# Peptides against a protein of PDB entry 4N78, part 44

Target 1, 186 residues: chain A of PDB entry 4N78
Amino acid sequence: HFQVICRLLGYQGIAVVMEELLKVVKSLLQGTILQYVKTLMEVMPKICRLPRHEYGSPGILEFFHHQLKDIVEYAELKTVCFQNLREVGNAILFCLLIEQSLSLEEVCDLLHAAPFQNILPRVHVKEGERLDAKMKRLESKYAPLHLVPLIERLGTPQQIAIAREGDLLTKERLCCGLSMFEVILT
Target 2, 155 residues: chain B of PDB entry 4N78
Amino acid sequence: MAELQMLLEEEIPGGRRALFDSYTNLERVADYCENNYIQSADKQRALEETKAYTTQSLASVAYLINTLANNVLQMLDIQASQLRRMESSINHISQTVDIHKEKVARREIGILTTNKNTSRTHKIIAPANLERPVRYIRKPIDYTILDDIGHGVKW

## One batch from the design tools (peptide; made by RFdiffusion4, then SolubleMPNN)

Design b1_p11_3_s3 (from b1_p11_3, 4 letters changed)
Fold by OpenDDE base, seed 3:
Structure b1_p11_3_s3 (fold): chain B 186 residues (1-186), chain C 155 residues (1-155), chain A 11 residues (1-11)
Amino acid sequence: as target 1 above (186 residues)
Amino acid sequence: as target 2 above (155 residues)
Amino acid sequence: MSLFEKYYRPL
C-alpha cells in the first residue's frame, strides 16, 4: 500500500501529505495532549515514597493503585488522551513507512537506470581472471546503451540539454543522502 | 508550404479533372473506332488503327494515374513530415515541463529532509560468495499459503 | 523520362 501511495503521489504529493501530518501532530501535541499532561502533572502525587518490601508485590501494587487512583479513574485519559497518542504514533509510523517505501522505489529506479548511465556492477572474478579486463569487456558491451553520450552524438542541442538534465535528476535521489524521518523526529 | 499548397490546390485537383476528362475522351475514341470499323472497306486497317488507339489510351490513363498517385504520395509525405515536426516540438515541450515539475517537487520535498548521518554503518560487505545469479525461475504464487491467515471461513 | 511519359499521348 505504501509503495502504491508513493507512486501515486510522487515527491510533491508526499511533501504535501507530510506537511499536513506534521501540522496535525503539532496540533495534537501542543493542544490536547499538552493539556492532559499538565492536568496529570497537577494531580500527580507530590511525594510518592517507595513502600517497604515487606508489603510484598500485592501490597506494593495496591499502594501504587491508591496513589494513582485519581489518574486511573480519569476516564478521559483512556478515551481521548491515549487516542491522540495513538494518532501521533500512527502519523510517525506512516512517515517512516513512506520514507522506506520511497527509498525502495528510488533504489529500483537507480538500478534500472544504471546500465544507461555507465554505472556497472563490480563483477565477480574467478581465480586467474583480471578484474580490469572483465570490466573493460563489460563497459564495451554496454557502451551503446549510454544515453547521454548517445544523444550528444546523434541528438539536437535541445535533446542533449534534456538528456543531461534527465541524467542528473535520475542520479540525484533522496535515498542517496537525505532523510525525512529524522526531520519528523526533531 | 508552397509545395504542399500547390499539390493540394492545383496538381491533385488538376490530375483528378484530367482523369475524369480522359473518361469522356475514351468514350469518344471508342465510338470513333466502332464507326470507323463499320464504315471502312478495309477492316484489317481499321482494326490495326483501333489497336493503336487502345494502346495509346491505356498508356495515357496509366500516365495520368501514375502522375496523380505520385502527387498524392508526395503530398502525404510532406504532411507526414509536418506532423513529425509538430510531434517533436510537442514532445520537447512536454519533457521540459516534466523536468520543471520534477525540480519543483524535489525542492518541496527537500525542505522536509535532512542529511543522513552516515553513521559508519557496516559497509554492506558484498558477501564474499556472490551467489551465482540464480536464474529467476518464475514460481507461480501459491495463494493457498494465505488461506490460513485471517478470519477466512474454511469451508 | 518515365516509361509512362514515353508512351503518353494526350487523348
Scores: peptide ipSAE 0.050, ipTM 0.774, DockQ to the pose 0.006
Fold by OpenDDE base, seed 1:
Structure b1_p11_3_s3 (fold): chain B 186 residues (1-186), chain C 155 residues (1-155), chain A 11 residues (1-11)
Amino acid sequence: as target 1 above (186 residues)
Amino acid sequence: as target 2 above (155 residues)
Amino acid sequence: MSLFEKYYRPL
């Protein structure tokens, strides 16, 4: 699903969705969640010391239940605050999954373009073979597929310009060095 | 452009008119041949003359049709070439627009990105001494150990 | 002049 979303939205659509999602997250964090956190901080016992282990698990539980009674009884915490936290969590996960999916699509594009851009995988070398010689042979084999040189030789100036720009855009992908998710976490 | 215009405005219409005129001329030739055959004392000569006119008439019509056909074909070739050029131009514009849109989109999403911290994964140097897997001995968690670290009541 | 034009002339 996320791959399909990435394909449908493209970079622009993803950007828009991410921006709006960030706004929502910011609104939730700075609004409702912050308010609840402040309220919780006010209601939180100023001194919550660990009871003695001698009270056993039931006694310790009762102690904390008593100390946190006001928090536990705060119904809106469960219904509203935790829901908002879930929404934030979902938003974060959504962003992560979108980035991952986008990265996969970009990698696929790069791989598909590679033969046309003189990007060849490192070939396996058998014993006794020289890597350089094998790579050179491979390069020579695929040389006719190199798009930019081909268009430079056969194309119009406009086509050459487009081909160069297209080549550049194909090579420059977000997955090569950029992260959206890191921005979201900041 | 001038060639196409000439074909459209002069050559092809002219060729069509010539074919139409040839129809009228053929009718006249036919009438002449009929009358000549009837009036001629030498029927054999008249017949040979009619054969000659018939051959000439067929040749004439064939020439006119061929000329017209060639002009039409030439016209179509020129038009096809023009269409191909237009298509190419449109494609170039489209590609330019697409590249531009892509650049814009990349800028937009780029604002939402930061450089991946390539944490130089420090080569996890495997410790030279692989600590022998210490057999997990389930030690009961002594929670009392934490009693002194926290804000617990010092007895 | 093509051979065609030589032999096939309009009336």
Scores: peptide ipSAE 0.049, ipTM 0.776, DockQ to the pose 0.006
Fold by OpenDDE base, seed 4:
Structure b1_p11_3_s3 (fold): chain B 186 residues (1-186), chain C 155 residues (1-155), chain A 11 residues (1-11)
Amino acid sequence: as target 1 above (186 residues)
Amino acid sequence: as target 2 above (155 residues)
Amino acid sequence: MSLFEKYYRPL
């Protein structure tokens, strides 16, 4: 689904969706969640120390349950605050999955374009093979597919300009060095 | 441009008119041949004359059709070439627009991106006081404590 | 001269 969304929206559509999601997240965080957090901080026990390990897991759980009883019994926490946190979480996950899907599409595009842009894969050298000879053979094999040099030789000035620009746009992808998800976490 | 116009306005219509006129002329020739054969005392001569006119008529029509066909083909070739040039121009414009749109889109999404930095994972600070290892005494876990914890608890 | 031109005579 996310791959389809990425293909449908493209960079522009993804940007718009991400911007709107960020607005929603900001609104949730600065609004309802902040208010509940403030309230929770007020009702939080002033002193909540870690119980001794001798109480065991059940005793520790009971201790915290007792200390946090008022918070746990706060009905609006479950119905409103946790719901808003789920929405924020879903938004974050959505952004992550969109970025991952976009990265996959971009990598695929880069791989498909590679033969046309003189980008050769790392060649595994078997014992006894010379790396240079193998690379030269690969270069020669794909030389006829080099789009920009081909168009520069045979094309009109306008075609050359478009080819160069297209080549640049094909090489430049977000996955090469940029992250949207890191911005969202900020 | 001038050649196409000449073909469309003069040569092809002219060729069509010539074929139509040829039809009328062929009818006259046929009438002549029929009457000549009926009235002639020398039927063999009349027949040979008819054969000659028939051959000439067929050649004339064939020539007119061939000329017209060639002109139509030439017209179509010129039009096809014009269409190809137009298509090329449209494609160029389309590509230019698409590249521009792509650049705009990339700028927009780029604003929402940052350089991939390996964020310093906050070093989990180990608590300074390692609690003395107390001998682990296995107490049975009472799972009933969890009976009230979960989606099924109706308040 | 095409074959058609050779045999073409105005009617």
Scores: peptide ipSAE 0.051, ipTM 0.763, DockQ to the pose 0.005
Fold by OpenDDE base, seed 2:
Structure b1_p11_3_s3 (fold): chain B 186 residues (1-186), chain C 155 residues (1-155), chain A 11 residues (1-11)
Amino acid sequence: as target 1 above (186 residues)
Amino acid sequence: as target 2 above (155 residues)
Amino acid sequence: MSLFEKYYRPL
């Protein structure tokens, strides 16, 4: 699903969705969640001492249940605060999964473009074969596919300009050095 | 442009008119040949003249058809070339727009990105000795280790 | 001169 969303929205659509999600998350964190956290801090027992082990596990549980009774009985905590935390969590997960899916799509695009951009993978060499000789053969094999040099030789000035810009845009992908998720976490 | 216009407005219509006129002329020639054959005392001579006119007529029609066909083909070639130029222009504009849109989109999403801290994650050099997966041996939890932590009864 | 031009005589 996330892969399809990435393909459908593209960079622009993803940017819009991410921006709106960040606004929502910010609103939830600075508004409702902050208010509940402040309230919880106020109602938190100032002194919570560990009960004696002699009370056993049931007694210790009852002790904490009693001390936290006001928090446990705070109905809005479950219905509103936890729901808002779920929404924030879902937003974070959504952003993560979108970035991962986008990165996969970008990597696929880079791999598909590689033969046309003179980006060749390091070939596996068998014992006794020279890497340099294999790479040179591979370079010569794909040399006719190099798009920019081909267009520079055969194309119009306008086509050359477009080819160069297209080549640059193909090489410069977000996955190469940028992270959206890190921005969300900050 | 001038050549295409000449073909469309003058040469092709002119060729069509010439073919039509040729039809009328052929009818006249046929009538002449028929009458000449009937009236001539020398039937052999009349037949030879008819044969000559037939050959000339076929050559004339063939020439007119060939000329017209060539003019039509030339017209189509010019039009095809014009269409190819238009297609190329449209494609160029489309590509320019797409590149522009892509640049805008990248700026927008770029605002929402930061540089990946390539923490030099130390290449976890897989230890040369792949530690044999130590079979997880479930050690029983010794709860007595915690007996000294807190107000536990020291027996 | 095409063969057609050589044998073409206006009728």
Scores: peptide ipSAE 0.046, ipTM 0.780, DockQ to the pose 0.005

Design b1_p11_3_s4 (from b1_p11_3, 4 letters changed)
Fold by OpenDDE base, seed 2:
Structure b1_p11_3_s4 (fold): chain B 186 residues (1-186), chain C 155 residues (1-155), chain A 11 residues (1-11)
Amino acid sequence: as target 1 above (186 residues)
Amino acid sequence: as target 2 above (155 residues)
Amino acid sequence: MSLFQKYYRPL
C-alpha cells in the first residue's frame, strides 16, 4: 500500500501529506497531550514509596492501585489522551513507512538508470579472473547506452540540455543523503 | 510552406484536371480512329494509325498518373515532416515542463528533509573470528540475587 | 529524362 501511495503522490504529494501530518502532530503534542501531561504531573503522588514485600504481590498491586486511583479513574486519559497518542504514533509510523517505500522506489530507479549513466556494479570475479578486465569489458558493453554522451553527439542543443538536467535529476535522489524521518523526530 | 501550398493549390488540382481532360481527349481519339477505319480504303494503314494513337494515349495517361502520384507523395512527405517537427516541439515543451515540475517538487520535499547523519556506524567489522554461536544455555534465574535488594526476608 | 517524358506527347 505504501509503495502504491508513493507512486501515486510523487515527491510533491508526499511533501504535502508530510507537512500536514507534521502540523497535526504538532497540534496534538503542544495542545491536548501537553495539557494532559501537565494534569497527570499534578495528580501524580508526590511520594510513592515502595511498599514492604511482606504485603505480597496482591497487596503491592492494591497499594499502587490506591495511590494511582485518581489517574486510573481519569476517564479522559483513556478516551482522549491515549487516542491522541495513537494518532501521533500512527503518524510517525506512516512517515517512516512512506520514507522506506520512497527509498525503495528511488533505489529501483537508480538501479534501472545505472546502465545509462555509466554506473556499473562491481562484478563478482571468479578465481583467476582479473577484476579490471571484467570491468573494462562491462564498460565497453554498456558504453553505447550512455545517454548523455549519446545525445551530446547526436542531439540538438535543446535535447542536450534536457538530457543533462534529466541525468542530474536521476542521480540526485533523497535516499542518497536525505532523511525525512529524522526531521519528524526532531 | 510555399512548396506545399503550390502542390495543394496548383499542381495536384491541375493534375486532376489534366486527367479529366485526357478522358475527353481519349474519347475524341477513339471516335476518330473508328471513323477513319470505316472510311479508309486502306484498312491496314488505318489500323496502324489506330495502334499509334493507342500507344500515345497510353503513354500520356501513364505520364499524367505518374506526375500526379509523385506530387501527392511529395505533399504527404512534406506534411509528415511538418508533423514530426510539431511532435518534436511538443515533446520538448513537455519535457521542459516535467523537469520544472520535478524541480519544484524536490524543493518542496527537500524542506522536509535533513542530511542523513551518516553516523559512521563503525562497520561492525565482523570479528575475523566468527565467535561460534555460543549455544544459548538457559541459566536458571537465581532469584536469591535479589534477596538483598529491598525488604526481602533474610533466612 | 524519364521514359515518360520521352514518350509523352500532349494529346
Scores: peptide ipSAE 0.046, ipTM 0.780, DockQ to the pose 0.005
Fold by OpenDDE base, seed 1:
Structure b1_p11_3_s4 (fold): chain B 186 residues (1-186), chain C 155 residues (1-155), chain A 11 residues (1-11)
Amino acid sequence: as target 1 above (186 residues)
Amino acid sequence: as target 2 above (155 residues)
Amino acid sequence: MSLFQKYYRPL
C-alpha cells in the first residue's frame, strides 16, 4: 500500500502529505498533549518515593495506586490523551513507512537506470580472472546503452540538454543521502 | 512551406482540372473517330488512326493520373514531416515541463529532508577472543538488588 | 526519357 501511495503521489504529493502531517503532529503535541502533560504534572505527587520492598507486590501496588489515584481516575487521560498519542505514533509510523517505500522505489529506479548511465555492478571474478579486464569487457558491452553519450552524438542540442538533466535527476535521489524521517524526529 | 502551398493551391487543383478537361477531350476524340470511320473510304486506315488516338488518349490520361498521384503523395509526405516535427516540438516542451515539475517537487520534498548521518559505523572489530558462549543460566531476578539504588528506605 | 514522356502528347 505504501509503495502504491508513493507512486501515486510522487515527490510533490509526499511532500504535501508530510507537511500536513507534521502540522497535525505539532498541533497535537503543542496543544492537547501538552495541556494534559501539564495537568498531569500538577496532579503528580511531588514526592513519590519507592516504598519498602517489605510491603510486597500488593502493598507496593496499593501504595502507587493511592499516590496516583487522581491520575488513574482521570478518565480523559485514557480517552483523549492516549488517543492523541496514538495518532502521533501513527503519524510517525506513517512517515517512516513512506520513506522506506520511497527509498525502495528510488532504488528500483536507480537499478533500472544503471545500465544506461554506465553504472555497472561489480562482477564476480573466478579464480585466475582479472576484475579489471572483466569490468572493462562489461563496460564495453554496455557502452552502446549509455544514454547521454548516445544523445550527444545523435541528438539535437535540446535533446542533449534534456538528456543531461534527466540523467542528473535520475542519479540524484533522496535515498542517496537524505532522510525525511530524521527531520520528523527533530 | 512554399512547396506545400504550391502543391495545394496550384499543382493538385491544376491536375484535377486537367483530368476533367481530358474527359471532355476524350469525348471529342471519340466522336471524331466515329465520324472518321463512317465517312472514310479507307476503313482500314480509319481504324488504324482510331487505334492511334486510343493509345494516345490512354497514355495521356495515365500520365495525368500519375502526375496528380505523385503530387498528392508529395503533399502527404510534406504534411507528415511537418506533423512529425510538431510532435517532436511538443514532446520537447512536455519533457521540459516535466523536468521542471520534477525539480520543483524535489525542492519541496527536499525541505523536509536532512542529510543522513552516515554514522561511520565503526567497524565492529570482532573481539579477538570470542567469548565462549556462556551457557545462559537462568538466574532468578533478584529484585532486591535494586533496593539500594532507588529512593527506597534503606533498612 | 520516361515512356510516359515519349508517348504523352496533350490531346
Scores: peptide ipSAE 0.046, ipTM 0.783, DockQ to the pose 0.005
Fold by OpenDDE base, seed 3:
Structure b1_p11_3_s4 (fold): chain B 186 residues (1-186), chain C 155 residues (1-155), chain A 11 residues (1-11)
Amino acid sequence: as target 1 above (186 residues)
Amino acid sequence: as target 2 above (155 residues)
Amino acid sequence: MSLFQKYYRPL
C-alpha cells in the first residue's frame, strides 16, 4: 500500500501529505495532549514514597493504585488522550513507512538506470581471472547503452540538454543522502 | 510549404481532372475505332489501328495514374514530415515541463529532509561468496500461505 | 525517362 501511495503521489504529493501530517501532529501535541499532561502533572502525587518491601507485591500494587487513583479513574485519559497519542504514533509510523517505501522505489530506479549511466556492478572474478579485463569487457559490452554519450553523438542540442538533465535527476535521489524521518523526529 | 500547396491546389486536382478527361476521350476513341472498323474496306488495317489506339490509351492512362499517385505520395510524405516535426516539438516541450515539475517537486520535498548521518554503518560487506546468480525461477505465488494470517474465516 | 513517359501520348 505504501509503495502504491508513493508512486501515486510522487515527491510533490508526499511533501504535501507530510506537511499536513506534521501540522496535525503539532496540533495534537501542543493542544489536547499538552493540556492533559498538564492536568496529569497537577493531580500527580507530589510525594510518592516507595512502600516497604514487607507489603509484598500485592500490597505495593494496591499502594500505587491508591496513589494514582485519581489518574486511573480519569476516564478521558483513556478515551481522548490515549487516542490522540495513538494518532500521533500512527502519523510517525506512516512517515517512516512512506520514507522506506520511497527509498525502495528510488533504489529500484537507480538500479534500472545504472546500465544506461555507465554504472556497472563489480563482477565476481574467478581464480586466475583479472578483474580489470572482465570490467573492460563488460564496459565495452554495455557502452552502446550509455544514454548521454549516445545522445551527444546523435541528438540535437535540445535533446542533449534534456538528456543531461534527465541523467542528473536520475542520479540524484533522496535515498542517496537525505532523510525525512529524522526531520519528523526533531 | 510552397511545394505542398502546389501539390494540393494545382498538381493533384489537375491530375484528377486529367484522368476524368481521359475517360471521356477514351469513349470518343472507342467510338472512332468502332466506326472506322465498320466503314473501312480494309478490316485488317482498321484492326491494327484500333490496337495502336488501345495501346496508346492504356499507356496514357497508366501515365496519368502514375503521375497522380506519385504526387499524392509526395504530398503524404511532406505531411508526414510536418507531423513528425510537430510531434518532436511537442515532445521537447513536454519533456521540459516534466523536468521542471520534477525539480519543483524535489525542492518541496527537500525542505522536509536532512542529511543522513552516515553512521559508520557496516559497509555491506559483499558476502565473500557471491552466491551464483540463482536463475530466477518464477515460482507461482502460493496465496494459501496467507490463509492462516488474519481473521479470515476458515471454512 | 520512365517507361510510362516513353509511351505516353496525350489522347
Scores: peptide ipSAE 0.055, ipTM 0.775, DockQ to the pose 0.006
Fold by OpenDDE base, seed 4:
Structure b1_p11_3_s4 (fold): chain B 186 residues (1-186), chain C 155 residues (1-155), chain A 11 residues (1-11)
Amino acid sequence: as target 1 above (186 residues)
Amino acid sequence: as target 2 above (155 residues)
Amino acid sequence: MSLFQKYYRPL
């Protein structure tokens, strides 16, 4: 689904969706969640020390359950605060999955374009093979596919300009060095 | 441009008119041949004349058709060439627009991006004091404690 | 000379 969304929206559509999601997240965080967090901080036990490990996991859980009983039983916490936190969580996950899906599409595009842009794969050298000879063979094999040099030789000035721009746009992808998800986490 | 116009306005219509006129002329020739054959005392001569006129008529029509066909083909070739040029121009414009749109889109999404920082994985600082391995005594986990915790508790 | 040129005469 996320791959389809990425293909459908493109960079522009993704940008719009991300901006709107960020607005929603900001609104939730600065609004309802902040208010509940402040309230929770006020009612939080002043002293909540880690129990001894000898109590084991169940005993530790019971200890915290007892200390936080009033908070856990607060109905609005479950219905409103936790719901808003789920929405924020879903938004974060959505952004992550969109970025991952976009990165996959971009990598695929880069891989498909590679032969046309003189980008050769890392060559595995078997025992007895010379790396240089193998690379030269690959270069020669893909040389006829090099788009920009081909168009520069055969094309009109307008075609050359478009080919160069297209080549640049094909090489430059977000996945090469940019992250949207990191911005969302900030 | 001038050649295409000449073909469309003069040569092809002219060729069509010539074929039509040829039809009328063929009818006259046929009438002549029929009457000549009927009236002639030398039927063999009249027949040979008819054969000659028939051959000439067929050759004339064939020539007219061939000429017209060639003109039509030439017209189509010119039009096809024009269409290809137009298509090329449209494609160029389309590509230019697409590149521009892509650049705009990339700028927009770029605002929402930051450089991938290889976050220095915080070195998990091993706690300085290795807590003595307390012998783990497995107490059975009573999962009933969790029965009241979750979305399934109907009040 | 094409066959058409040889035999074509205006009727």
Scores: peptide ipSAE 0.047, ipTM 0.784, DockQ to the pose 0.005

